Peptides against a protein of PDB entry 7AL2. Designs and how they scored, part 35

Target 1, 85 residues: chain A of PDB entry 7AL2
Amino acid sequence: YEIMLIRPKTIDDINYVVDQVLEESNPVILDLSFLEKESPANFKLAGEKIKQMRSNYGAEALLLSRCNDKNLIIIAPKGVSLVRK

## One batch from the design tools (peptide; made by RFdiffusion4, then SolubleMPNN)

Design b2_p15_7_s4 (from b2_p15_7, 6 letters changed)
Fold by OpenDDE base, seed 4:
Structure b2_p15_7_s4 (fold): chain B 85 residues (1-85), chain A 15 residues (1-15)
Amino acid sequence: as target 1 above (85 residues)
Amino acid sequence: TEVLEGDELVEYLLS
């Protein structure tokens, strides 16, 4: 698989993330800082998609880093294990 | 910076 990196700015970008995780089985490292600052509605939509992927498709998600300019989250498809040591 | 995962992360994103 490939690891995708994206900073979503639009609904199309959010749907791209969903497609990568569910259809391509690729983990995605996404920076939600743009949506958090510029589009509260789409920020919440991204969260809803993450919830759905976890609940319905066995995806897992982890916050990598949160600061003033970054909100980095990894979302991994079923079969890719996220392990913290 | 704090670590969030699973349900706690989802709760944050949807709060």
Scores: peptide ipSAE 0.663, ipTM 0.918, DockQ to the pose 0.951
Fold by OpenDDE base, seed 1:
Structure b2_p15_7_s4 (fold): chain B 85 residues (1-85), chain A 15 residues (1-15)
Amino acid sequence: as target 1 above (85 residues)
Amino acid sequence: TEVLEGDELVEYLLS
């Protein structure tokens, strides 16, 4: 598989993340800082998509870093384990 | 920032 990196700015970008996780089975490292600042509605939408991927498709999600200008999250499809050591 | 995962991360994103 491939690990995708993206900073979503539009709904199309959010749907691209969903496609990568569910259809391509690729982990995605995404930066939600743009949406959080510029579009609270789309930030919430991204959160809803993450919730759905976890609940319905066995995806895992982990916050990697949160600061003033970064909001990094990894989403892993079912079959890819996220392990903290 | 404290690491969040699973349900706690989802609650943060939707709050």
Scores: peptide ipSAE 0.660, ipTM 0.918, DockQ to the pose 0.968
Fold by OpenDDE base, seed 3:
Structure b2_p15_7_s4 (fold): chain B 85 residues (1-85), chain A 15 residues (1-15)
Amino acid sequence: as target 1 above (85 residues)
Amino acid sequence: TEVLEGDELVEYLLS
């Protein structure tokens, strides 16, 4: 698999993340800081998609870093294990 | 900086 990196700015970007995780089985490292600042509605939409991927498809998600300029999350498809040591 | 996972992460994103 490949690891995709993206800072979503549009709904198309959010749907790209979903496609990568569910259809391509690729983990995605995403920065939600743009949506958090510029579009509360799309920020919430991204959260809803992450919830759906976890609940319905067994994806795992982890907030790696939240600070002033970053909101960095990894979302991994079922079968790719995220382990915190 | 903080780290969240699973249900706590989802709660944060949807709060």
Scores: peptide ipSAE 0.660, ipTM 0.918, DockQ to the pose 0.928; fails the geometry check
Fold by OpenDDE base, seed 5:
Structure b2_p15_7_s4 (fold): chain B 85 residues (1-85), chain A 15 residues (1-15)
Amino acid sequence: as target 1 above (85 residues)
Amino acid sequence: TEVLEGDELVEYLLS
């Protein structure tokens, strides 16, 4: 698999993340800082998609870093284990 | 930096 990196700004970007995780089985390192600041609605949408991927497809999600200008989350498809040590 | 995983992370994102 490949690890994708994206800072989504649009709904299309959010859907791209979903496609990468579910269709391509690629983990995604996701920076939600743009949506968090600029679009509360799309930030929530991204959260809903993450919830759905976890609930329905066995994806895992983990916060990597949160600071003033970054909100980094990794989303991994089922079969890729996320371990914090 | 706060560490969040799984359900707690989802709750944060949806709050």
Scores: peptide ipSAE 0.660, ipTM 0.918, DockQ to the pose 0.934

Design b2_p15_8_s1 (from b2_p15_8, 8 letters changed)
Fold by OpenDDE base, seed 2:
Structure b2_p15_8_s1 (fold): chain B 85 residues (1-85), chain A 15 residues (1-15)
Amino acid sequence: as target 1 above (85 residues)
Amino acid sequence: DEGLKLLDETVSKLK
Protein backbone atom coordinates (compact mmCIF):
# COMPACT_ATOMS: atom_id res chain seq x y z
CA TYR B 1 0.00 0.00 0.00
CA GLU B 2 0.88 3.68 -0.24
CA ILE B 3 0.45 6.33 2.42
CA MET B 4 -1.38 9.29 0.94
CA LEU B 5 -0.89 12.85 2.14
CA ILE B 6 -3.51 15.53 1.58
CA ARG B 7 -4.83 18.81 2.91
CA PRO B 8 -8.38 18.65 1.56
CA LYS B 9 -9.97 21.84 0.30
CA THR B 10 -13.05 20.62 -1.59
CA ILE B 11 -15.71 17.95 -1.53
CA ASP B 12 -13.79 16.23 -4.31
CA ASP B 13 -10.78 16.03 -2.00
CA ILE B 14 -12.93 14.52 0.74
CA ASN B 15 -14.24 11.91 -1.66
CA TYR B 16 -10.67 11.25 -2.77
CA VAL B 17 -9.81 10.37 0.83
CA VAL B 18 -12.76 8.00 1.02
CA ASP B 19 -11.73 6.34 -2.21
CA GLN B 20 -8.14 5.92 -1.05
CA VAL B 21 -9.17 4.26 2.19
CA LEU B 22 -12.05 2.10 0.99
CA GLU B 23 -11.19 1.28 -2.61
CA GLU B 24 -7.41 1.49 -2.70
CA SER B 25 -6.79 0.34 0.88
CA ASN B 26 -4.27 3.12 1.39
CA PRO B 27 -3.75 4.91 4.70
CA VAL B 28 -4.25 8.65 4.47
CA ILE B 29 -2.63 11.36 6.54
CA LEU B 30 -4.79 14.42 6.14
CA ASP B 31 -4.70 17.96 7.45
CA LEU B 32 -8.23 19.22 8.03
CA SER B 33 -7.16 22.74 8.95
CA PHE B 34 -8.20 24.30 5.65
CA LEU B 35 -11.73 22.95 5.86
CA GLU B 36 -11.95 23.83 9.53
CA LYS B 37 -11.18 27.46 8.76
CA GLU B 38 -12.79 27.93 5.36
CA SER B 39 -15.82 25.63 5.22
CA PRO B 40 -17.60 24.54 8.39
CA ALA B 41 -20.01 22.48 6.29
CA ASN B 42 -17.28 20.55 4.49
CA PHE B 43 -15.31 20.18 7.71
CA LYS B 44 -18.35 18.54 9.28
CA LEU B 45 -18.80 16.41 6.18
CA ALA B 46 -15.20 15.21 6.43
CA GLY B 47 -15.81 14.17 10.02
CA GLU B 48 -18.98 12.36 9.03
CA LYS B 49 -17.13 10.45 6.32
CA ILE B 50 -14.41 9.43 8.77
CA LYS B 51 -17.04 8.25 11.23
CA GLN B 52 -18.77 6.26 8.51
CA MET B 53 -15.52 4.62 7.44
CA ARG B 54 -14.88 3.57 11.03
CA SER B 55 -18.40 2.37 11.71
CA ASN B 56 -19.13 0.60 8.45
CA TYR B 57 -15.75 -0.51 7.14
CA GLY B 58 -13.53 -0.97 10.16
CA ALA B 59 -11.20 1.91 9.41
CA GLU B 60 -9.13 3.38 12.21
CA ALA B 61 -8.66 7.11 12.73
CA LEU B 62 -6.05 8.72 14.97
CA LEU B 63 -5.30 12.34 15.78
CA LEU B 64 -1.61 12.93 15.18
CA SER B 65 -1.33 16.63 15.95
CA ARG B 66 -3.55 19.62 16.51
CA CYS B 67 -2.50 23.23 16.78
CA ASN B 68 -3.62 26.61 15.52
CA ASP B 69 -2.86 25.86 11.87
CA LYS B 70 -2.93 22.06 11.73
CA ASN B 71 -5.42 19.28 12.33
CA LEU B 72 -3.56 16.13 11.36
CA ILE B 73 -5.40 12.81 11.26
CA ILE B 74 -4.31 9.42 9.99
CA ILE B 75 -7.00 7.13 8.64
CA ALA B 76 -6.02 3.50 8.18
CA PRO B 77 -8.10 0.98 6.26
CA LYS B 78 -9.09 -2.28 7.86
CA GLY B 79 -6.08 -4.57 7.82
CA VAL B 80 -3.57 -1.80 8.44
CA SER B 81 -3.27 -1.40 12.18
CA LEU B 82 -1.99 1.64 13.99
CA VAL B 83 0.09 0.29 16.86
CA ARG B 84 1.54 2.32 19.70
CA LYS B 85 4.98 1.11 20.78
CA ASP A 1 -17.72 23.94 17.00
CA GLU A 2 -19.99 21.14 15.84
CA GLY A 3 -17.56 19.75 13.30
CA LEU A 4 -14.70 19.67 15.76
CA LYS A 5 -16.86 17.98 18.37
CA LEU A 6 -17.81 15.30 15.87
CA LEU A 7 -14.19 14.76 14.92
CA ASP A 8 -13.03 14.51 18.52
CA GLU A 9 -15.71 11.91 19.19
CA THR A 10 -14.59 9.98 16.12
CA VAL A 11 -10.80 9.85 16.30
CA SER A 12 -8.46 8.31 18.83
CA LYS A 13 -5.75 10.48 20.32
CA LEU A 14 -2.05 9.91 20.88
CA LYS A 15 -1.90 12.37 23.75
Scores: peptide ipSAE 0.719, ipTM 0.936, DockQ to the pose 0.876
Fold by OpenDDE base, seed 1:
Structure b2_p15_8_s1 (fold): chain B 85 residues (1-85), chain A 15 residues (1-15)
Amino acid sequence: as target 1 above (85 residues)
Amino acid sequence: DEGLKLLDETVSKLK
């Protein structure tokens, strides 16, 4: 698999994340800070999509870092384990 | 903030 890196700015970008996780089975490291600042609606939508991927498809979602200008999350498909050492 | 609340309830945390 590949690990995708993205800072989503549009709904198309959000759907790209969903496609990568569910269709391509690729983990995605995403920074939600742009949506958080520029579009509360799309930021909420992104969160809803992450919740759906966890609930319906067994994806994992882990907060990596949060600060003033970052909101870094990794989303892994069911077949890829996230393990804390 | 609804979006942030949703996200915090959805994602696991390293810390």
Scores: peptide ipSAE 0.723, ipTM 0.936, DockQ to the pose 0.894
Fold by OpenDDE base, seed 3:
Structure b2_p15_8_s1 (fold): chain B 85 residues (1-85), chain A 15 residues (1-15)
Amino acid sequence: as target 1 above (85 residues)
Amino acid sequence: DEGLKLLDETVSKLK
């Protein structure tokens, strides 16, 4: 598989993330900082999509880093384990 | 901040 990296700015980008996780079975590292700053509605939508992927498809979601200029999360499809050493 | 609250209850956190 591939690991995708994206800083979503549009609904199309959010749907791209969903497609990568559910259809392509690729982990995605997201920076949600643009949506958080520029579109509260799309930021909430992104969170809802992540919740749905966890609840309905067994995806795993982990916060990597949060600060003033970044909000980094990794989403892994069910078959990919996130392991902390 | 509804979006952040949703995210905090959705994602695991590194400690």
Scores: peptide ipSAE 0.724, ipTM 0.937, DockQ to the pose 0.919
Fold by OpenDDE base, seed 4:
Formats: C-alpha cells, structure tokens, sequence
Structure b2_p15_8_s1 (fold): chain B 85 residues (1-85), chain A 15 residues (1-15)
C-alpha cells in the first residue's frame, strides 16, 4: 500500500480521503487545520466521515499532533495496525 | 466547538 498525505480544503478532498482508506486500503496522514479554520461545517463533516470509517469499516484513527497551525491525524484502513510500543 | 468535540471523541491519542 501507499501512505497518502493531504491537507484537505474541500468536500472533494474529504471524499478523496474516504476513497483512499476504503477503496484503495491506503493509510492517510491528514492535516485538518485548514478545514478547522476556514469551514466549520466541512471540519465537522470530516470528523463524521472518520467516525463512520471506524464504526462501519474497522478503520483506526490516531491523533499525531495538534497545535496552533496543525491538526494531524493518521487514518489506517482495516488490516493496517497502528501499534504503540 | 462541535467539530473538535466530535473529533476528540473519534480519534485515539498517543499521550
């Protein structure tokens, strides 16, 4: 698989993330900081999509870093395990 | 913030 990197800005970008995780089985490292600042509605939508991927498809979602200018999350599809030592 | 609350309930944390 490939690891995708994206800072989504539009609904199309959010749907791209969903497609990468569910259809391509690629982990995605996601920066939600643009949506958080520029579109509360799409930021909420992104969170809803992540929740759906977890609950319905067995994806994992882990917060990597949150600061003033970044909101980094990794979303791993089912079959790719996120392991903490 | 509803979006942030939802996200915090959805994602696990390393810390």
Amino acid sequence: as target 1 above (85 residues)
Amino acid sequence: DEGLKLLDETVSKLK
Scores: peptide ipSAE 0.721, ipTM 0.936, DockQ to the pose 0.898

Design b2_p15_8_s2 (from b2_p15_8, 6 letters changed)
Fold by OpenDDE base, seed 1:
Structure b2_p15_8_s2 (fold): chain B 85 residues (1-85), chain A 15 residues (1-15)
Amino acid sequence: as target 1 above (85 residues)
Amino acid sequence: DEGLKLLEETVDKLE
């Protein structure tokens, strides 16, 4: 698999993340800071999609870092384990 | 912030 890195700015980007996780089985490192600042609606949508992927498909989602200008999350498809050392 | 609340409840956090 590949690890995708993206800072989504549009609904198309959000759907791209979903496609990478569910169809391509690729983990995604996701920075939601742009949506958080520029589009409350799409930021909420992104959160809803992440919740759906966890609830319905066994994806895992982990907050890596949150600060004033960063909201970094990794989403892993079922079968890719996120393990803390 | 509704979106932030949802996200924080959805994702796991590092200890």
Scores: peptide ipSAE 0.733, ipTM 0.940, DockQ to the pose 0.936
Fold by OpenDDE base, seed 4:
Structure b2_p15_8_s2 (fold): chain B 85 residues (1-85), chain A 15 residues (1-15)
Amino acid sequence: as target 1 above (85 residues)
Amino acid sequence: DEGLKLLEETVDKLE
């Protein structure tokens, strides 16, 4: 598989993340800082999509870094395990 | 912030 990197800015970008995780079975490292600052509605939508992927499809989501200019999360599809050493 | 609250409750965190 491939690991996709994206900083979503639009609904199309959010749907791209969903497609990568559910249809392509690719993990995605995404930075939600743009949506958090510029679109409260789409930021909430992104969170809802992540929750749905966890609840309905067995995806895993882990916060990598949270600071003033970044909100980095990895979403892994079912079958790709995130392991802490 | 509703979006941030939702996200914080949805994602796991490193300890």
Scores: peptide ipSAE 0.732, ipTM 0.941, DockQ to the pose 0.920
Fold by OpenDDE base, seed 2:
Structure b2_p15_8_s2 (fold): chain B 85 residues (1-85), chain A 15 residues (1-15)
Amino acid sequence: as target 1 above (85 residues)
Amino acid sequence: DEGLKLLEETVDKLE
């Protein structure tokens, strides 16, 4: 599999993340900081999509880093384990 | 922020 990297800015980008996780079975490292600053509605939507992927498809989502200019999350599809050493 | 609250409840955290 591939690990996708994205800082989503649009609904199309959000849907791209969903497609990568659910259809392509690729983990995605995403930075939600743009949406958080520029679009509260799409930021909320992104969170809802992540929740749905966890609840309905067994995806895993882990916060990697959050600061003033980053909100970095990894989403892994079912079958790709995020393991803490 | 509602979106942030949702996200914080949705994702696991490195501790």
Scores: peptide ipSAE 0.733, ipTM 0.941, DockQ to the pose 0.936
Fold by OpenDDE base, seed 3:
Structure b2_p15_8_s2 (fold): chain B 85 residues (1-85), chain A 15 residues (1-15)
Amino acid sequence: as target 1 above (85 residues)
Amino acid sequence: DEGLKLLEETVDKLE
């Protein structure tokens, strides 16, 4: 598989993330800082999509870094294990 | 802050 990196800015970008995780089975490293700052509605939508992927498809989502100018999360499809050493 | 609350409840966090 491939690891995708994206800083979503639009609904199309959010749907791209969903497609990568569920259809392509690719982990995605996601920076939500743009949506958090510029679009509360799409930021909430992104969170809802992440929740749905976890609840319905067994995806895993882990916060990597949260600070003033970044909100970095990794989303892994079921079958790709995220392990902390 | 609804989006942030949702995200906090959705994602796991590192120790």
Scores: peptide ipSAE 0.733, ipTM 0.940, DockQ to the pose 0.944

Design b2_p15_8_s3 (from b2_p15_8, 6 letters changed)
Fold by OpenDDE base, seed 3:
Structure b2_p15_8_s3 (fold): chain B 85 residues (1-85), chain A 15 residues (1-15)
Amino acid sequence: as target 1 above (85 residues)
Amino acid sequence: SEGRKLLLETVDKLE
């Protein structure tokens, strides 16, 4: 698999993330800082999609870092294990 | 915000 990196800005970007995780089985590293700042509605939508992927498809989602300029999350499809040493 | 609350309840966090 591939690891995708994206800073979503649009609904199309959010749907791209969903496709990568569910259809392509690729982990995605997300920066949600743009959406949180510029579109509260799409930021909420992104969170809802992450919740759905966890609840319905067994995806894993981990907050890597949150600061003024970054909101980094990794989403892994079921079968790709995220392990902390 | 509502979106932040949802996200923090949804994702696991590093210690």
Scores: peptide ipSAE 0.738, ipTM 0.941, DockQ to the pose 0.938
Fold by OpenDDE base, seed 4:
Structure b2_p15_8_s3 (fold): chain B 85 residues (1-85), chain A 15 residues (1-15)
Amino acid sequence: as target 1 above (85 residues)
Amino acid sequence: SEGRKLLLETVDKLE
């Protein structure tokens, strides 16, 4: 598989993340800082999509870093395990 | 915000 990197800015970008995780079975590292600052509605939508992927499809989601200029999340499809050493 | 609360309740966190 591939690991996709994206900083979503639009609903199309959010749907791209969903497609990568569920259809392509690719982990995605995404930066939600743009949506959090510029679109509260789409930021909430992104969170709802992540919740749906976890609850309905067995995806895993981990907060990597949150600071003033970055909000990094990794979403892994079912079958790709995130392991802490 | 509502979106931040939702996200923090949804994702796991590094300790």
Scores: peptide ipSAE 0.738, ipTM 0.941, DockQ to the pose 0.925
Fold by OpenDDE base, seed 5:
Structure b2_p15_8_s3 (fold): chain B 85 residues (1-85), chain A 15 residues (1-15)
Amino acid sequence: as target 1 above (85 residues)
Amino acid sequence: SEGRKLLLETVDKLE
């Protein structure tokens, strides 16, 4: 698999994340800082999509870092383990 | 915000 990196800015980007996790089975490292600042609606939508992927498809989602300029989440498809050493 | 609350309740966090 590949690890995708994206800072979503649009609904298309959000859907791209969903496609990568569910269709391509690729983990995604996601920076939600743009959406949180620029589009509360799309930021909420992104969160809802993450929730759906966890609830319905067994994805895992982990907050990596949160600061003023970054909101980093990793979303892993079922079968890809996130392991902390 | 609602979005922040949703996200933080949705994702796991590093301990």
Scores: peptide ipSAE 0.739, ipTM 0.941, DockQ to the pose 0.918
Fold by OpenDDE base, seed 2:
Parts: C-alpha cells; structure tokens; sequence
Structure b2_p15_8_s3 (fold): chain B 85 residues (1-85), chain A 15 residues (1-15)
C-alpha cells in the first residue's frame, strides 16, 4: 500500500481521503488545519467522515500532532495496524 | 468549536 499525504481544502479533498482509505486501502496522513481555519462546516464534515470510517469500516484514526499551524491525523484502513512502541 | 470537539472524541491521541 501507499501512504497518502494531504492537507484538505475542499469537499473533494475530503472525499478523496475517504476513497483512499475505503476503496484503495491506503493510510492517509492529513493536516486539517486549513479546514479548521477556513471552513468550520467542512472541518466538522471531515470529522464526521473519520468517525464513520472508524465505526462502520474498522478504520483507525490517530492524532499525531496539534498546534497552531498543524492538525495532523493518520487514518489507517482495516488491516493496517497503528502500533505504539 | 463543535468540529474540534467531535474530532477529539473521534480519534485516538499520540500526544
């Protein structure tokens, strides 16, 4: 698999993340800082999509780092485990 | 924000 990197800015980008996780089975490292700043509605939508992927498809989602300029999350599809050493 | 609250409740945390 590939690990996708994205800083979503649009609904199309959010849907791209969903497709990568659910259809392509690729983990995604995403930065939600743009959406949080520029579109509260789409930021909320992104969170809802992540919740749905976890609850309905067994995806795993881990907050990697949060600061003023970054909100980094990794989403892994079912079958790709995120393990803390 | 509502979106931040939702996200923090949804994801596991490394930090």
Amino acid sequence: as target 1 above (85 residues)
Amino acid sequence: SEGRKLLLETVDKLE
Scores: peptide ipSAE 0.739, ipTM 0.941, DockQ to the pose 0.894

Design b2_p15_8_s4 (from b2_p15_8, 7 letters changed)
Fold by OpenDDE base, seed 3:
Structure b2_p15_8_s4 (fold): chain B 85 residues (1-85), chain A 15 residues (1-15)
Amino acid sequence: as target 1 above (85 residues)
Amino acid sequence: SEGLKLLDETVSKLE
C-alpha cells in the first residue's frame, strides 16, 4: 500500500481521503488545520467522515500532533495496524 | 468548537 499525505481544503479533498482509506486501502496522514480555520462546516464534515470510517469499516484514527499550525491525524484502514513502540 | 469536540471523541491519542 501507499501512505497518502494531504491537507484538505475542499469537500472534494475530504472525499479523496475517504476513497483512499476505503477503496484503495491506503493509510492517510492528513492536516485538518486549513478546514478548522477556514470552514467550520467542512471541518465538522471531515470529523464525521472519520467517525464513519471507524464505526462502519473498522478504520483506526490517531492524533499525531495538534498546535496552532496543524491538526495532524493518521487514518489507517482495517488491515493496517498502528503500533506504538 | 463543535468540530473539535467531535474529533476528540473520534481519534485516539498518544498519552
Scores: peptide ipSAE 0.742, ipTM 0.941, DockQ to the pose 0.904
Fold by OpenDDE base, seed 4:
Structure b2_p15_8_s4 (fold): chain B 85 residues (1-85), chain A 15 residues (1-15)
Amino acid sequence: as target 1 above (85 residues)
Amino acid sequence: SEGLKLLDETVSKLE
């Protein structure tokens, strides 16, 4: 698989993330800071999509870093395990 | 925000 990195700005970008996780089985490192600042509605939508991927498809989502400039989350598809040492 | 609350309830966190 490939690891995708994206800072989504539009609904199309959010749907791209969903496609990468569910259709391509690629983990995605996601920076939600743009949506959080510029589009509360799309920021909420992104969160809903992550919840759906966890609930319905067995994806895993882990917060990597949150600060003033970044909101970094990794979403792993089912079959890719996130393991803490 | 509502979106941030949703995320915090959805994602796991490193400790």
Scores: peptide ipSAE 0.741, ipTM 0.941, DockQ to the pose 0.922
Fold by OpenDDE base, seed 2:
Structure b2_p15_8_s4 (fold): chain B 85 residues (1-85), chain A 15 residues (1-15)
Amino acid sequence: as target 1 above (85 residues)
Amino acid sequence: SEGLKLLDETVSKLE
């Protein structure tokens, strides 16, 4: 698999994340800080999509870092486990 | 924000 890196800015970007996780089975590291600042509606939508992927498809979602300029999340598809050492 | 609350309820944290 590949690990995808993205800072989503549009609904198309959000759907790209969904496709990568569910269809391509690729983990995605995404920075939601742009949406958080520029589009509360799309920021919420992104969160809803992540929730749906966890609830319906067994994806895992972990907060990597949060500060004023970053909101970094990793989403792993089912079968790719995030292991804490 | 509402979106941030949703996200915090959705993602796990390293802590």
Scores: peptide ipSAE 0.742, ipTM 0.941, DockQ to the pose 0.949
Fold by OpenDDE base, seed 1:
Structure b2_p15_8_s4 (fold): chain B 85 residues (1-85), chain A 15 residues (1-15)
Amino acid sequence: as target 1 above (85 residues)
Amino acid sequence: SEGLKLLDETVSKLE
């Protein structure tokens, strides 16, 4: 598999993340800081999509880092385990 | 915000 990197800015980008996780089975590292600052509605939508992927498809989502200009999360499909040393 | 609250309830954290 591939690990995708993205800072979503549009609904199309959000749907791209969903497609990568569910259809392509690729983990995605995403920075939600643009949506958080520029579109509260789409930021919430992104969170809802992540929740749905966890609840319905067994995806895992982990916060990597959060600061003023970053909200960095990794989403892994069910077959890819996130393991902390 | 609502979105941040939702996200924090959704994602795991490195604690």
Scores: peptide ipSAE 0.741, ipTM 0.941, DockQ to the pose 0.885

## One batch from the design tools (peptide; made by RFdiffusion4, then SolubleMPNN)

Design b2_p16_1_s1 (from b2_p16_1, 7 letters changed)
Fold by OpenDDE base, seed 3:
Structure b2_p16_1_s1 (fold): chain B 85 residues (1-85), chain A 16 residues (1-16)
Amino acid sequence: as target 1 above (85 residues)
Amino acid sequence: SLEKETEEYLDSVVNL
């Protein structure tokens, strides 16, 4: 698999993340800072999609870092485990 | 825990 890195700005970007996780089985490192600042609606949508992937498809999510400039989350598909040491 | 923090953050996002 590949690890995708993206700072989504549009609905197309959000759908791309979903496609990468569910269809391609690729982990995604996601920066939500743009959506949080620029589009409350799309920020909420992104969060809902992440929760749906966790609830319905066995994806895992972990918050990596949160500051004013970056909100980094890793989303892993069902076949890839996230391990904290 | 990190898992709990993540859950709380995601809930916060959805509850905007």
Scores: peptide ipSAE 0.488, ipTM 0.862, DockQ to the pose 0.932
Fold by OpenDDE base, seed 4:
Structure b2_p16_1_s1 (fold): chain B 85 residues (1-85), chain A 16 residues (1-16)
Amino acid sequence: as target 1 above (85 residues)
Amino acid sequence: SLEKETEEYLDSVVNL
């Protein structure tokens, strides 16, 4: 698989993340900082999509970093384990 | 834990 990196700005970008995880089985590291600052509605939507992938498809999500410049989350499809040491 | 922090963060995002 490939690991995708994206800072989503639009609904199309959010749907791209979903497609990468569910259809392509690629982990995605996404930066939510743009949505948080520029579109509360799409920020909320992104969070809902992440929860849906976890609940319905067995995806895992982990917060990597949270600051003013970056809100980094990794989303892994089922079968890719995220392990903290 | 990191898992709990992630869950709390996602909840805060959805509740905006």
Scores: peptide ipSAE 0.495, ipTM 0.869, DockQ to the pose 0.883
Fold by OpenDDE base, seed 1:
Structure b2_p16_1_s1 (fold): chain B 85 residues (1-85), chain A 16 residues (1-16)
Amino acid sequence: as target 1 above (85 residues)
Amino acid sequence: SLEKETEEYLDSVVNL
C-alpha cells in the first residue's frame, strides 16, 4: 500500500480520501487546516466521513498534531495498525 | 489518552 498525504480543499478531495482508505486500502495523513479556515461545512463533512469510516469499516484515526497552521490526522484502513510509541 | 483526545476532537468537528 501507499501512504497518502493530502490537504483537502474541496468535496472532491474529501471523497478522494474516502476512496483511498476504503477502496485502495491506503492510509491517509490529512491536513484539515484549509477546510477548518475556509469551509466550516466541508470541515464538518470531513469529520463525519472519518467517523463513518471508523464506525462502519473498521478504520482507525489518530490526531497527530493541532497547531495554528496544521491539523494533522492519520486515518488507516482496516488491516493497517496504528502503533503509538 | 491520545485515542480519547482524537475522539473528542472528531466530535467537536462534527458538532461545529
Scores: peptide ipSAE 0.489, ipTM 0.863, DockQ to the pose 0.883
Fold by OpenDDE base, seed 5:
Structure b2_p16_1_s1 (fold): chain B 85 residues (1-85), chain A 16 residues (1-16)
Amino acid sequence: as target 1 above (85 residues)
Amino acid sequence: SLEKETEEYLDSVVNL
């Protein structure tokens, strides 16, 4: 698999994330800082989709960092374990 | 924990 990195700005970007996790089985590192600042509606949508992937498809999500410049979440598909050492 | 922080963050996003 590949690890995808994206800072989503549009609904298309959000759907790309969903496609990568659910269809391609690729982990995705998201920077949600743009949506948080520029689009409350799409920020909420992104959060809802992350929770849906966790609840319905066994995805894992972990907050990597949260600061003014970057708001990083890693989402791993079922079968890829996120391990903290 | 990191898991707790993640859950709190995601909850805050959905509740916007």
Scores: peptide ipSAE 0.495, ipTM 0.863, DockQ to the pose 0.881

Design b2_p16_1_s2 (from b2_p16_1, 5 letters changed)
Fold by OpenDDE base, seed 4:
Structure b2_p16_1_s2 (fold): chain B 85 residues (1-85), chain A 16 residues (1-16)
Amino acid sequence: as target 1 above (85 residues)
Amino acid sequence: SLEKETEEYLESIVNL
């Protein structure tokens, strides 16, 4: 599989993330900092999509980094193990 | 605060 990296800015970008995880079975490293600052509504939408992928499809999500200009989360499809040490 | 609220929301998004 491939690991995708994206800093989403639009709803289309959010749907791209969902497609990568569920249809392509690719993990996605996602920076939510743009949405958090520029579109709180779409930031919340992105979070709800992550929750849905976890709830309905067995995806996992791990917080990688949180600071003023970065909000990094990795989303992995079922079968890709994420481990925090 | 807004910072605290967003952190709590992020904690609800991830599972690790």
Scores: peptide ipSAE 0.438, ipTM 0.837, DockQ to the pose 0.111
Fold by OpenDDE base, seed 5:
Structure b2_p16_1_s2 (fold): chain B 85 residues (1-85), chain A 16 residues (1-16)
Amino acid sequence: as target 1 above (85 residues)
Amino acid sequence: SLEKETEEYLESIVNL
């Protein structure tokens, strides 16, 4: 698999994340900082998609870093386990 | 505050 890195800016980008996780089974490290600042609606949408992937498809999500200009989350498909040591 | 709301929302998104 590949690990995708993206800072989504559009609904197309959000759907790309969903496709990577569910269709390609690739973990995605995403920076939500753009959506958080520029589109509250799409920020909420991205979060809902993540929760849906967790609830319905066994994905896992981990907060990597939160600061002023970064909001990094990794979302992993069911086949890739996230482990905190 | 918006910051608090965002933090709460992020906490609801992640599970680790």
Scores: peptide ipSAE 0.434, ipTM 0.835, DockQ to the pose 0.109
Fold by OpenDDE base, seed 2:
Structure b2_p16_1_s2 (fold): chain B 85 residues (1-85), chain A 16 residues (1-16)
Amino acid sequence: as target 1 above (85 residues)
Amino acid sequence: SLEKETEEYLESIVNL
C-alpha cells in the first residue's frame, strides 16, 4: 500500500480521502487545519466521514499533532494496524 | 471556547 498525504480544501478532497481509505486501502495522513478555519461545515463533514469509516468499515484514526495551524490525523484502513508505543 | 470545542470534536473523531 501507499501512504497518502493531503490537506483537504474541498468536498472533492474529502471524498478523495474516503476513496483512498476504502477503495485503495491506503492510509491517509491529513491536515484538517484548512477546513477548520475556512469551512466549519466541511470540517464537520470530514469528521463525520472519518467516523463513518471507523464505524462501518473498520478504519482507525490517530491524532498525530494538534496546534494553531496544524490538525494532523492518520486514517488507516482495516488491515493496517495503528499502534501507539 | 472554540479550541475546546474543536478538541472535543477531534476526540470524537479519532480512536487512538
Scores: peptide ipSAE 0.436, ipTM 0.837, DockQ to the pose 0.112; fails the geometry check
Fold by OpenDDE base, seed 3:
Structure b2_p16_1_s2 (fold): chain B 85 residues (1-85), chain A 16 residues (1-16)
Amino acid sequence: as target 1 above (85 residues)
Amino acid sequence: SLEKETEEYLESIVNL
């Protein structure tokens, strides 16, 4: 698999993340800072998609870093385990 | 506050 890195800015970007996780089974490291600042609606949408992937498809999500300029989350498909040491 | 609400939302999104 590949690990995708993206800072979503549009709905197309959000759907790209969903496709990567569910269709391609690729982990995605995403920075939600743009959506958080520029589009509360799309920020909420992104979060809902993450929750849906977790609830319905066994994806896992981990908050990597939270600060003023970054909001980094990794989303892993069911076949990839996330482990915190 | 907005900060607290965003924090709580993010915590609801992730599971680790």
Scores: peptide ipSAE 0.435, ipTM 0.836, DockQ to the pose 0.110; fails the geometry check

